# Designs tried in a protein design run: peptides against a protein of PDB entry 7BBL. Part 76

Target 1, 86 residues: chain A of PDB entry 7BBL
Amino acid sequence: IAQESLESQEQRARAALRERYLRSLLAMVGHQVSFTLHEGVRVAAHFGATDLDVANFYVSQLQTPIGVQAEALLRCSDIISYTFKP

## One batch from the design tools (peptide; made by RFdiffusion4, then SolubleMPNN)

Design b2_p22_7_s1 (from b2_p22_7, 8 letters changed)
Fold by OpenDDE base, seed 2:
Structure b2_p22_7_s1 (fold): chain B 86 residues (1-86), chain A 22 residues (1-22)
Amino acid sequence: as target 1 above (86 residues)
Amino acid sequence: SLLEEFVARAEAEIARQRAILA
């Protein structure tokens, strides 16, 4: 019985992880997301969109320590982590 | 809207991944 090649197995594993990631992004639609940035800065915003490859976040109603921005871009390099409730 | 466009693109990308898994 022929087994799937190692390369094929790795491709499928990557595809599965990619699908899971994309579905998690879709789960953010219509919800507020909490972002942890460098130096202990924490912000919250409504999810708008991302660059699928780079994972830059386009958000609305960004709540920062100094005020609210109606529209904003959070660069992937500035984000340590994020959480949300589906 | 930007959100609608994102959703469409994400769903299309998911479909591509599912094709790999098939």
Scores: peptide ipSAE 0.570, ipTM 0.925, DockQ to the pose 0.916
Fold by OpenDDE base, seed 4:
Structure b2_p22_7_s1 (fold): chain B 86 residues (1-86), chain A 22 residues (1-22)
Amino acid sequence: as target 1 above (86 residues)
Amino acid sequence: SLLEEFVARAEAEIARQRAILA
């Protein structure tokens, strides 16, 4: 019987992961996100947007150890992890 | 706004992925 090719299966797998990732980003909309950066530095900011390809985070009201920055860009390379409450 | 634009782009991209899965 006919079976889905490995190529098609791989394409579907990639698409599924991509969709899941994007939906996760959308779930951050309107929420404050807590970011853990290198050396244990933690900041919090409201999600604004991301680069869909690179996943850089455009955020607002970034709370840093020295104050609040109205608008900021966080590079994924600087982020260890992040959490938020949907 | 930046957020609105992001949401629109993300939703469009999700639709493209769903089309692949269909």
Scores: peptide ipSAE 0.573, ipTM 0.925, DockQ to the pose 0.939
Fold by OpenDDE base, seed 5:
Structure b2_p22_7_s1 (fold): chain B 86 residues (1-86), chain A 22 residues (1-22)
Amino acid sequence: as target 1 above (86 residues)
Amino acid sequence: SLLEEFVARAEAEIARQRAILA
């Protein structure tokens, strides 16, 4: 069997990582996610969706210090970290 | 719904990646 080219190997490596990444996002579906935002602000919300590049998090039932928002958009740039229980 | 659409898009892209790996 002919050896796979370096470029092909890299393509497969990227594909494998991408698949795992996407499956991780899917694992977040239906779960509440805890977000740490700037200035130490912590919020919790149910995962709704993301851009496939995770530029934005679309969430529901966002619990903020001010109150609960039925739906909200969290920019990735505003997020320091997040956790969830799969 | 937004969630359903996301799931569909994500699964479609997963399928594309799997095709690359096949």
Scores: peptide ipSAE 0.573, ipTM 0.925, DockQ to the pose 0.930
Fold by OpenDDE base, seed 3:
Structure b2_p22_7_s1 (fold): chain B 86 residues (1-86), chain A 22 residues (1-22)
Amino acid sequence: as target 1 above (86 residues)
Amino acid sequence: SLLEEFVARAEAEIARQRAILA
């Protein structure tokens, strides 16, 4: 019986996860995203783009406790979690 | 725009992953 190699199975698994991730990013387009940062700080911003590999978030209208920043960059390492409404 | 470029890049990458899964 023909069987897919382990390498092929792993490749498909990685591809599936990558596709899911990318589609989730696209789902953020045109939406406000809520970010939870370190020390429990929560901010909200409109999604702009990401670096597909580094996962930096380019956002606009970043609402912070001390004001609104028109344009901002959020590093993946600074983000604990994020949520948005599709 | 930045957003348009992102969308294009993301969609292209998705297509590449779909090709692997096919």
Scores: peptide ipSAE 0.572, ipTM 0.925, DockQ to the pose 0.976

Design b2_p22_7_s2 (from b2_p22_7, 11 letters changed)
Fold by OpenDDE base, seed 2:
Structure b2_p22_7_s2 (fold): chain B 86 residues (1-86), chain A 22 residues (1-22)
Amino acid sequence: as target 1 above (86 residues)
Amino acid sequence: SLEEEFIARAEEAIARERAVLA
Protein backbone atom coordinates (compact mmCIF):
# COMPACT_ATOMS: atom_id res chain seq x y z
CA ILE B 1 0.00 0.00 0.00
CA ALA B 2 2.97 2.26 -0.53
CA GLN B 3 1.88 5.65 -1.84
CA GLU B 4 3.87 8.37 -3.56
CA SER B 5 3.93 11.69 -1.69
CA LEU B 6 2.03 14.70 -3.02
CA GLU B 7 5.30 16.55 -3.58
CA SER B 8 6.71 13.62 -5.53
CA GLN B 9 3.56 13.47 -7.65
CA GLU B 10 3.91 17.16 -8.45
CA GLN B 11 7.57 16.71 -9.37
CA ARG B 12 6.67 13.89 -11.74
CA ALA B 13 3.90 15.99 -13.29
CA ARG B 14 6.29 18.89 -13.92
CA ALA B 15 8.92 16.52 -15.31
CA ALA B 16 6.38 14.99 -17.68
CA LEU B 17 5.34 18.41 -18.99
CA ARG B 18 8.97 19.50 -19.33
CA GLU B 19 9.84 16.36 -21.28
CA ARG B 20 6.85 16.90 -23.56
CA TYR B 21 7.94 20.48 -24.18
CA LEU B 22 11.52 19.46 -24.97
CA ARG B 23 10.35 16.76 -27.37
CA SER B 24 8.16 19.32 -29.14
CA LEU B 25 11.23 21.52 -29.62
CA LEU B 26 13.11 18.61 -31.15
CA ALA B 27 10.13 17.96 -33.41
CA MET B 28 10.49 21.49 -34.80
CA VAL B 29 14.07 20.86 -35.95
CA GLY B 30 14.23 21.15 -39.72
CA HIS B 31 10.72 22.61 -39.96
CA GLN B 32 9.16 26.01 -40.54
CA VAL B 33 7.35 27.50 -37.55
CA SER B 34 4.63 30.14 -37.59
CA PHE B 35 4.88 32.73 -34.82
CA THR B 36 2.19 35.10 -33.63
CA LEU B 37 3.68 38.28 -32.21
CA HIS B 38 2.15 41.36 -30.61
CA GLU B 39 -0.26 43.65 -32.46
CA GLY B 40 -1.36 40.90 -34.82
CA VAL B 41 2.03 40.45 -36.48
CA ARG B 42 2.60 36.95 -37.81
CA VAL B 43 5.91 35.62 -39.11
CA ALA B 44 7.32 32.31 -40.30
CA ALA B 45 10.84 30.95 -39.87
CA HIS B 46 12.90 27.78 -39.91
CA PHE B 47 13.66 26.54 -36.41
CA GLY B 48 17.31 26.40 -35.38
CA ALA B 49 17.58 26.32 -31.61
CA THR B 50 16.30 27.74 -28.34
CA ASP B 51 17.56 28.60 -24.91
CA LEU B 52 16.04 25.71 -23.01
CA ASP B 53 15.32 27.82 -19.93
CA VAL B 54 14.27 31.17 -21.46
CA ALA B 55 12.74 29.86 -24.68
CA ASN B 56 14.38 32.40 -26.95
CA PHE B 57 14.15 31.16 -30.52
CA TYR B 58 17.15 31.20 -32.85
CA VAL B 59 15.74 30.93 -36.36
CA SER B 60 16.63 31.31 -40.02
CA GLN B 61 14.79 32.59 -43.09
CA LEU B 62 12.48 34.76 -41.00
CA GLN B 63 9.63 35.95 -43.22
CA THR B 64 8.26 39.31 -42.08
CA PRO B 65 5.75 41.69 -43.72
CA ILE B 66 8.64 43.77 -45.08
CA GLY B 67 11.14 41.09 -46.05
CA VAL B 68 13.22 38.06 -45.12
CA GLN B 69 16.01 37.91 -42.54
CA ALA B 70 18.59 35.17 -43.04
CA GLU B 71 19.08 34.74 -39.30
CA ALA B 72 17.18 36.18 -36.36
CA LEU B 73 16.49 35.93 -32.66
CA LEU B 74 12.90 35.92 -31.47
CA ARG B 75 12.72 36.86 -27.82
CA CYS B 76 10.30 35.00 -25.60
CA SER B 77 8.71 38.29 -24.54
CA ASP B 78 7.80 39.05 -28.16
CA ILE B 79 6.02 35.77 -28.83
CA ILE B 80 2.36 35.18 -28.03
CA SER B 81 2.10 31.73 -29.60
CA TYR B 82 3.51 29.47 -32.30
CA THR B 83 2.44 26.51 -34.42
CA PHE B 84 4.18 24.02 -36.68
CA LYS B 85 3.58 20.87 -38.68
CA PRO B 86 5.65 17.94 -37.37
CA SER A 1 26.60 23.48 -35.62
CA LEU A 2 24.17 25.40 -33.43
CA GLU A 3 21.40 22.99 -34.38
CA GLU A 4 23.46 19.91 -33.55
CA GLU A 5 24.48 21.40 -30.22
CA PHE A 6 20.86 22.21 -29.44
CA ILE A 7 19.76 18.65 -30.20
CA ALA A 8 22.44 17.27 -27.91
CA ARG A 9 21.48 19.63 -25.08
CA ALA A 10 17.78 18.91 -25.48
CA GLU A 11 18.29 15.14 -25.49
CA GLU A 12 20.42 15.39 -22.38
CA ALA A 13 17.74 17.49 -20.68
CA ILE A 14 15.10 14.92 -21.63
CA ALA A 15 17.24 12.18 -20.09
CA ARG A 16 17.36 14.16 -16.84
CA GLU A 17 13.57 14.44 -16.79
CA ARG A 18 13.22 10.72 -17.50
CA ALA A 19 15.37 10.04 -14.46
CA VAL A 20 12.82 11.91 -12.33
CA LEU A 21 9.99 9.87 -13.83
CA ALA A 22 11.78 6.52 -13.28
Scores: peptide ipSAE 0.581, ipTM 0.922, DockQ to the pose 0.910
Fold by OpenDDE base, seed 4:
Structure b2_p22_7_s2 (fold): chain B 86 residues (1-86), chain A 22 residues (1-22)
Amino acid sequence: as target 1 above (86 residues)
Amino acid sequence: SLEEEFIARAEEAIARERAVLA
């Protein structure tokens, strides 16, 4: 019987994960997202878009400990984790 | 808008991945 190669299996796995990730991004559209940054800093912002390659987050109404920033860019390297309610 | 552009790009990317899985 024909067996899918390891490389093909890995390709499918990567594609599946990528699709899942992209769908999760779409689910964020129009929602407020809570971001955990370094040093325990937590912010919330409305999701606008991302750079699909590097996962930079373009957000609005960024609520920080010292105020609200209308528009902001959160680099992936700055983010430890994030959560949102679909 | 930025949001609309993102949605379009994301959907296109999803379609590309689905093609790999097909």
Scores: peptide ipSAE 0.579, ipTM 0.922, DockQ to the pose 0.907
Fold by OpenDDE base, seed 5:
Structure b2_p22_7_s2 (fold): chain B 86 residues (1-86), chain A 22 residues (1-22)
Amino acid sequence: as target 1 above (86 residues)
Amino acid sequence: SLEEEFIARAEEAIARERAVLA
């Protein structure tokens, strides 16, 4: 049969990447995540959910240099990087 | 809960992507 178009191939590639991204988010469920924010600020929090479009992180028990917040929202634009142990 | 709703949304999104890959 005919080969799929370049656009179709790109669509599949994007879908594959997004699926992997989504699965990585699910892997964070029930785990504590370490976030590196601007100015070298590092925080840790339990993962709750994300905004799938913007990648906002809704977390709990956020440990910050100045205290602990029971519930918090970390916007993607404020995050430099994050790590977790699945 | 927020977590449960997230899981549901994420799984639904994954299903949509899988449909594209199929």
Scores: peptide ipSAE 0.579, ipTM 0.922, DockQ to the pose 0.947
Fold by OpenDDE base, seed 3:
Structure b2_p22_7_s2 (fold): chain B 86 residues (1-86), chain A 22 residues (1-22)
Amino acid sequence: as target 1 above (86 residues)
Amino acid sequence: SLEEEFIARAEEAIARERAVLA
């Protein structure tokens, strides 16, 4: 019987992962996100937007150990992990 | 706003991926 090609299967797999990622970003809209940075530093900020490809995080009210920054940009390379409550 | 633009871009990107999966 006819079957889907390997290339087509891989394309669908990539698309599924990409969609999942994008939906997770949308889920952060309107929520405070907790970020774990290098050296165990943890910060919290309100999610604003990201670059869909570079994954820069544009956030507001960034709470750091030193103080609060009204607007900030967190680069993906600076982030170890992040979590939020949907 | 930045947030509104992000939502629009993300939703458009999702639609493109859904078209691949269809």
Scores: peptide ipSAE 0.580, ipTM 0.922, DockQ to the pose 0.949

Design b2_p22_7_s3 (from b2_p22_7, 12 letters changed)
Fold by OpenDDE base, seed 2:
Structure b2_p22_7_s3 (fold): chain B 86 residues (1-86), chain A 22 residues (1-22)
Amino acid sequence: as target 1 above (86 residues)
Amino acid sequence: SLEARFVADAEAAIARERAILA
């Protein structure tokens, strides 16, 4: 019986993780996401899109400590964590 | 729209990953 190569196994593993990641992003569409930023700052915004490779978040109605920003970009380096309700 | 393009791109990317897993 032919066995799958190590390289092929790794490829499948990466693909599985990538798919799950992408599906998670899609699950955010149309939902508000809560972001935890540095220094304990927490903001909320409606998810619009991300860069699939860089994972920058393009959001709208960003609620910040100093007000609401209609459109905004949140870089990965700015974000510690995020949560949302699917 | 940005959102529509994102959805399309993500779905296409998912399809590519599924092809690898097939």
Scores: peptide ipSAE 0.615, ipTM 0.929, DockQ to the pose 0.955
Fold by OpenDDE base, seed 3:
Structure b2_p22_7_s3 (fold): chain B 86 residues (1-86), chain A 22 residues (1-22)
Amino acid sequence: as target 1 above (86 residues)
Amino acid sequence: SLEARFVADAEAAIARERAILA
């Protein structure tokens, strides 16, 4: 019987991973997220949005070691990891 | 708002991925 090509299988795999990622971003809406940055710096902020090409995080109430920023932009290249409670 | 626009864009993107998986 006919079987799916390798290229088609890879396309489906990428689509599945991207869908899961996008759903995780939606789950962050309205929640505080903890970000781990370089040099051991950790910050917390309320999630607002991202650009969908994984370049930037737009956040509010960013808690930093020296104070709080009402609004901020975090570049994905500066972020090592992040966690949140849905 | 920024948040509302993000939600709309993300949901549209999800729909496009679902079409590939169908």
Scores: peptide ipSAE 0.619, ipTM 0.929, DockQ to the pose 0.928
Fold by OpenDDE base, seed 4:
Structure b2_p22_7_s3 (fold): chain B 86 residues (1-86), chain A 22 residues (1-22)
Amino acid sequence: as target 1 above (86 residues)
Amino acid sequence: SLEARFVADAEAAIARERAILA
């Protein structure tokens, strides 16, 4: 029985993970997302969009410990993790 | 809007990944 190459298997694995990731991003549309940043800082904001490649987050109504920002950009380098309710 | 453009781009990207998995 013929087996697909390791390269092909890796390609499909990457594609599967990326599809799952993209669908997760779409699920965030119209929802508030909680982000965990460095130094234990946690913020919440309404999801707007990402640039897909870099995964920078463009959000609105960012609630920070010192106030609310109408619009903001959260870079991947600033984010440790995030969660949301679909 | 930014959101609308994102949705369109994401859906297009998903379609490309599905083509690889087909």
Scores: peptide ipSAE 0.618, ipTM 0.929, DockQ to the pose 0.938
Fold by OpenDDE base, seed 5:
Structure b2_p22_7_s3 (fold): chain B 86 residues (1-86), chain A 22 residues (1-22)
Amino acid sequence: as target 1 above (86 residues)
Amino acid sequence: SLEARFVADAEAAIARERAILA
C-alpha cells in the first residue's frame, strides 16, 4: 500500500476547504447576507452569485447607509466579513 | 439566470473537488 505524498495530502486538504467554501456559497442562495466592509460600514443584500475564483459577490437589494441599490457588486477585497442565516 | 448559472457552476466545481477527495 503506497503512502500518499505530502503534496497529495495537501491537495486533498485544499480540495476539502474548497468544497466547504463552495457549499457555503450555495447555502447563501435565496438568502439575505450581512456584510461588514471597511471602516466599519455594514450592509445587507440578497445573495445572487459570486465569481468562484475572485469571490466577487453579485447581490440585489443592497441596503447601504445612504440608500438601497437594486443590483450591486461587492468585491472580496472590500469585505471584512459576512454572516447569514441558512 | 445569473443565480441558476452560479448554482450549476458551483455544483460542478464541488463535483471536481469530490473527485480529488475520492
Scores: peptide ipSAE 0.619, ipTM 0.929, DockQ to the pose 0.974

Design b2_p22_7_s4 (from b2_p22_7, 9 letters changed)
Fold by OpenDDE base, seed 3:
Structure b2_p22_7_s4 (fold): chain B 86 residues (1-86), chain A 22 residues (1-22)
Amino acid sequence: as target 1 above (86 residues)
Amino acid sequence: SLLEAFVAAAQARIAEEQAILA
């Protein structure tokens, strides 16, 4: 029986994960998102868009422990996880 | 706009991933 190569299987697995991520980004457009950052810091902001290549999040009304920032840029490398309600 | 560009780019990338999964 001709079996799919290991590399092909891994490529498809990675593609599936990337697609899932992209669809989640589209789903959160215009919604408030809760971000978990390093050192246990958690913030909330309205999602605007991302730079797919640079991995930046453009958000508005960023709620931080010390106040609200109207417009902000979050680096993907600083984000551990996020949640939102579609 | 930034939003329009993002949506278009994301949709295009999804199509590329679908081609791999087909």
Scores: peptide ipSAE 0.586, ipTM 0.927, DockQ to the pose 0.864
Fold by OpenDDE base, seed 2:
Structure b2_p22_7_s4 (fold): chain B 86 residues (1-86), chain A 22 residues (1-22)
Amino acid sequence: as target 1 above (86 residues)
Amino acid sequence: SLLEAFVAAAQARIAEEQAILA
């Protein structure tokens, strides 16, 4: 029987992860998201959009330890993790 | 709008990933 190559298996695995990520982004639309940043900093913001290639997050009403920022850009490199309620 | 463009782009990308997984 035909066997899928290792390269093809890896391609499918990456595609599956990307699809899951993309669906998660769509689920964030219109919702507040909690972001964990470096040094234990946690912020919350309403999701606006991302650039799919770099994964920059365009958000609004960013709640920081020192106040609220109406519009903001969060770089993927600054984010450790995020959570939200669908 | 930016949001509409994002949603459309994300949906298109998902379709591309689905083609790989098919």
Scores: peptide ipSAE 0.585, ipTM 0.927, DockQ to the pose 0.898
Fold by OpenDDE base, seed 4:
Structure b2_p22_7_s4 (fold): chain B 86 residues (1-86), chain A 22 residues (1-22)
Amino acid sequence: as target 1 above (86 residues)
Amino acid sequence: SLLEAFVAAAQARIAEEQAILA
């Protein structure tokens, strides 16, 4: 049987990862998420939505080292990783 | 609402990814 090209295999691999990511975002809806930012800064916030084009996170009740912000935007470029409890 | 719009957009994107994986 025929094998996919390297480019096609990579395309499918990226698609699979994107799908997993999107499903994870949907699973975050209504939950508190812990975000790891640069320089070891960690914050927690309730997930609202993302802008899928740049994966900006729109969140509420953002707990920062200096206080709580009722509404906030976390840019994808500022986020290293995130965790949450489904 | 923002949330409803996000959910709809995310679901649509997932469908597009599934088409690639088909």
Scores: peptide ipSAE 0.587, ipTM 0.927, DockQ to the pose 0.895
Fold by OpenDDE base, seed 5:
Structure b2_p22_7_s4 (fold): chain B 86 residues (1-86), chain A 22 residues (1-22)
Amino acid sequence: as target 1 above (86 residues)
Amino acid sequence: SLLEAFVAAAQARIAEEQAILA
């Protein structure tokens, strides 16, 4: 009987996860996001865009412990977690 | 703008993923 290969099933699973991620990014548009960084640093910023390949976050009005940065780049490798309300 | 470019790119990528899932 016809059956998808394991490789094909894995491809679909990865595609589904990528799509969900992308839609989540779009849901962040126009919203403030809270980021938890290393060493317990927490920042908040308005979402602007991401690098879809590297998952760099381009944000505005970044609130940090040392002040507010109008425009900023947060690298995925610097981010432990993030939260937002759609 | 950066935002518009991002939205367009994200939507295009989503369409590609949908093609895989179809």
Scores: peptide ipSAE 0.586, ipTM 0.927, DockQ to the pose 0.942

Design b2_p22_8_s1 (from b2_p22_8, 9 letters changed)
Fold by OpenDDE base, seed 4:
Structure b2_p22_8_s1 (fold): chain B 86 residues (1-86), chain A 22 residues (1-22)
Amino acid sequence: as target 1 above (86 residues)
Amino acid sequence: SRVAELEAELRRIRAEFLAAAA
């Protein structure tokens, strides 16, 4: 019985995770998203677009603990997690 | 591939977003 190699299994896993990630980005376009940043800081913003290679997030109406920014750029490296309602 | 199609769609969205913001 032929069995899939470990390398092939890893390839499928990476592809599945990438697809799931991209679908989530697509689903959040135009919606308000809650972002969890470092040290427990949480912000909310409307997702506009993303830079897939550099993973920059172009957002609007960014709500921070200090105030609201009409337009902002979030770096993926600063984001721990995010949630939203499709 | 499915991934490539999703990436293409997101690139289009980015292009439209930047055009509208200009």
Scores: peptide ipSAE 0.592, ipTM 0.903, DockQ to the pose 0.790
Fold by OpenDDE base, seed 1:
Structure b2_p22_8_s1 (fold): chain B 86 residues (1-86), chain A 22 residues (1-22)
Amino acid sequence: as target 1 above (86 residues)
Amino acid sequence: SRVAELEAELRRIRAEFLAAAA
């Protein structure tokens, strides 16, 4: 039998990860999300939308250690992880 | 593809979000 090439396997793996990521973004729209940032900083905000190519998150009611911002922009590069309740 | 459809949906959501925020 013909085996799938390594390149093809890698492509499928990348696509699967991308899909999983995108589905999570879609699922969190309108929900409060807890973000873990660098240096142990944790914030919570309502997820509104994202710039997929530029990698920005548009959020509202951003709760930070120093206060709350009604509207804010989070850079994906600053985000280590996030959690939310679907 | 599934990825393309998801990205399109998220782009639509962004557009609507920004329109509402403007």
Scores: peptide ipSAE 0.646, ipTM 0.915, DockQ to the pose 0.791
Fold by OpenDDE base, seed 5:
Structure b2_p22_8_s1 (fold): chain B 86 residues (1-86), chain A 22 residues (1-22)
Amino acid sequence: as target 1 above (86 residues)
Amino acid sequence: SRVAELEAELRRIRAEFLAAAA
């Protein structure tokens, strides 16, 4: 069989990473997630949904250093990392 | 496609979420 091209290999690698990301999103549905934002800001919120195109997180009970917001939006671009317990 | 299926599921979840929040 013909060997897979470099471009094809890279495509599969990107797809694998995307799949892992999407699976993590599904896994956090209904769970509290800890988000690390810029400048050392850390928040916790219950994951509701995501806007894949715009890259927004729809969350509830967002706990910030200054209080709790019942509902909020988090931009993916503002998120450095996140952790949660499945 | 695994990716396509996952994205479709997340889109459904978003739709349901927004409907419930409306």
Scores: peptide ipSAE 0.602, ipTM 0.906, DockQ to the pose 0.787
Fold by OpenDDE base, seed 2:
Structure b2_p22_8_s1 (fold): chain B 86 residues (1-86), chain A 22 residues (1-22)
Amino acid sequence: as target 1 above (86 residues)
Amino acid sequence: SRVAELEAELRRIRAEFLAAAA
């Protein structure tokens, strides 16, 4: 019986995490999402789409502490975490 | 692969979003 290599195990683990991430993106399409940014900043916005390679989040009705933006672009690097109700 | 399929679907969503926003 062939034993799965360490490399293969790690590859499957990475793929599983990627799949989980992508499924979450798909699930939030059209829904309001709460984003936690740096310095304790929290915003809410309706998720529109993402650039999978560039890592941009296209959102609408972005609610910030100082107002609402009808359309906005969030950089993935600025996002610590997000939560939403599917 | 499953990952590739998910990425393709999200690319379609992005394309539709950008087209509608234009």
Scores: peptide ipSAE 0.588, ipTM 0.902, DockQ to the pose 0.832

Design b2_p22_8_s2 (from b2_p22_8, 8 letters changed)
Fold by OpenDDE base, seed 2:
Structure b2_p22_8_s2 (fold): chain B 86 residues (1-86), chain A 22 residues (1-22)
Amino acid sequence: as target 1 above (86 residues)
Amino acid sequence: SRVDELEARLEAIRAEFLAAAA
């Protein structure tokens, strides 16, 4: 029988990972997310949106050590990790 | 495709967020 090529298998694997990532972003919309930034700084904010290519995070009610920002932009280069409760 | 649809939804959400913030 004809078998799927290695390239095709890898393509489907990439697509599956992309889909998982995108679904996780959708799940965060409207939820409070905890972000871990450099030097151990942790902030919390309500997730609004992201850029699909650059992965900027558009958030609201950003809680920082200094205070709360109504709206803010977090660059992916500043984010080490993030977590939220679905 | 499934990916395209998800990306379209997220793009719409981004547009709405920016519009509301402006």
Scores: peptide ipSAE 0.630, ipTM 0.913, DockQ to the pose 0.932
Fold by OpenDDE base, seed 1:
Structure b2_p22_8_s2 (fold): chain B 86 residues (1-86), chain A 22 residues (1-22)
Amino acid sequence: as target 1 above (86 residues)
Amino acid sequence: SRVDELEARLEAIRAEFLAAAA
C-alpha cells in the first residue's frame, strides 16, 4: 500500500501547528490579555490584532506599571508569555 | 486552505484595527 512521505507528514504537522496558533489568535480578538514582559513586567491590554509574520501585537488600553496607553504595539521579542480567557 | 483562510481573516482584522486607530 502507498504511504505518505515523511516530508508530506512534516508538512501536515507544520500546517496543523500553524492553524492551531492562528485559531488561538482569533480567539483573543476582543479580549483582555495579560502579558509578561522582560524583567518581570506584567501588563494587561485588549487584544486588537497581530502581524502574521513578525508577530507584533496591536493592543489597546495597555495597562503598564506607570500608566495606561490607549494604543500600543507589543513586539514578540518583548513578550515572554501571555494568557487570556477565551 | 484552512491556514490561508485564517490568515486572511487575521489580516483583515489587523487592517481594520489600524484603520480605526489612525
Scores: peptide ipSAE 0.630, ipTM 0.913, DockQ to the pose 0.940
Fold by OpenDDE base, seed 4:
Structure b2_p22_8_s2 (fold): chain B 86 residues (1-86), chain A 22 residues (1-22)
Amino acid sequence: as target 1 above (86 residues)
Amino acid sequence: SRVDELEARLEAIRAEFLAAAA
């Protein structure tokens, strides 16, 4: 039987991971997301959109330790992790 | 492709968000 090459398998794996990532982003749209930033700072915001390449996160109602920002931009480099409830 | 479609949807959402925030 014909065997799929390692390269082909890797291509499928990359495509699957990309699709999974994109679907997770879509699932977050409009939901409140908790972000863990550097130095233990944790913030919450409503996820609005993202740049697919740069991975900037466009959010609203950003809750910080010192107040709330109506609109904000979070750079990927500033984010350690994030979580949300679907 | 499936990926292209998802990216197109997300790009549209980004455009809408920016328009609303402007």
Scores: peptide ipSAE 0.629, ipTM 0.913, DockQ to the pose 0.928
Fold by OpenDDE base, seed 5:
Structure b2_p22_8_s2 (fold): chain B 86 residues (1-86), chain A 22 residues (1-22)
Amino acid sequence: as target 1 above (86 residues)
Amino acid sequence: SRVDELEARLEAIRAEFLAAAA
């Protein structure tokens, strides 16, 4: 069989990373996630969904320093990092 | 592809979430 080109190898690598990312999102559905935002603000919320391109996080029961929001949207640009337990 | 199917599932989940939150 023909040797896979460098471009093809890169394409497969990108696809593999995308798949890994998407599977991680699916694993988060319904679970509480801890988010680190700008200026040290940390919040926790139950993951509901995300946009595939912008990666906005649609969450519920968002626990903020000032209270709990039943539903909320966290923009990817505002998120420094996040963690969750599968 | 596997990626396409995963994206479709996530898109459906997003739609369901938004519908429930409305």
Scores: peptide ipSAE 0.629, ipTM 0.913, DockQ to the pose 0.931

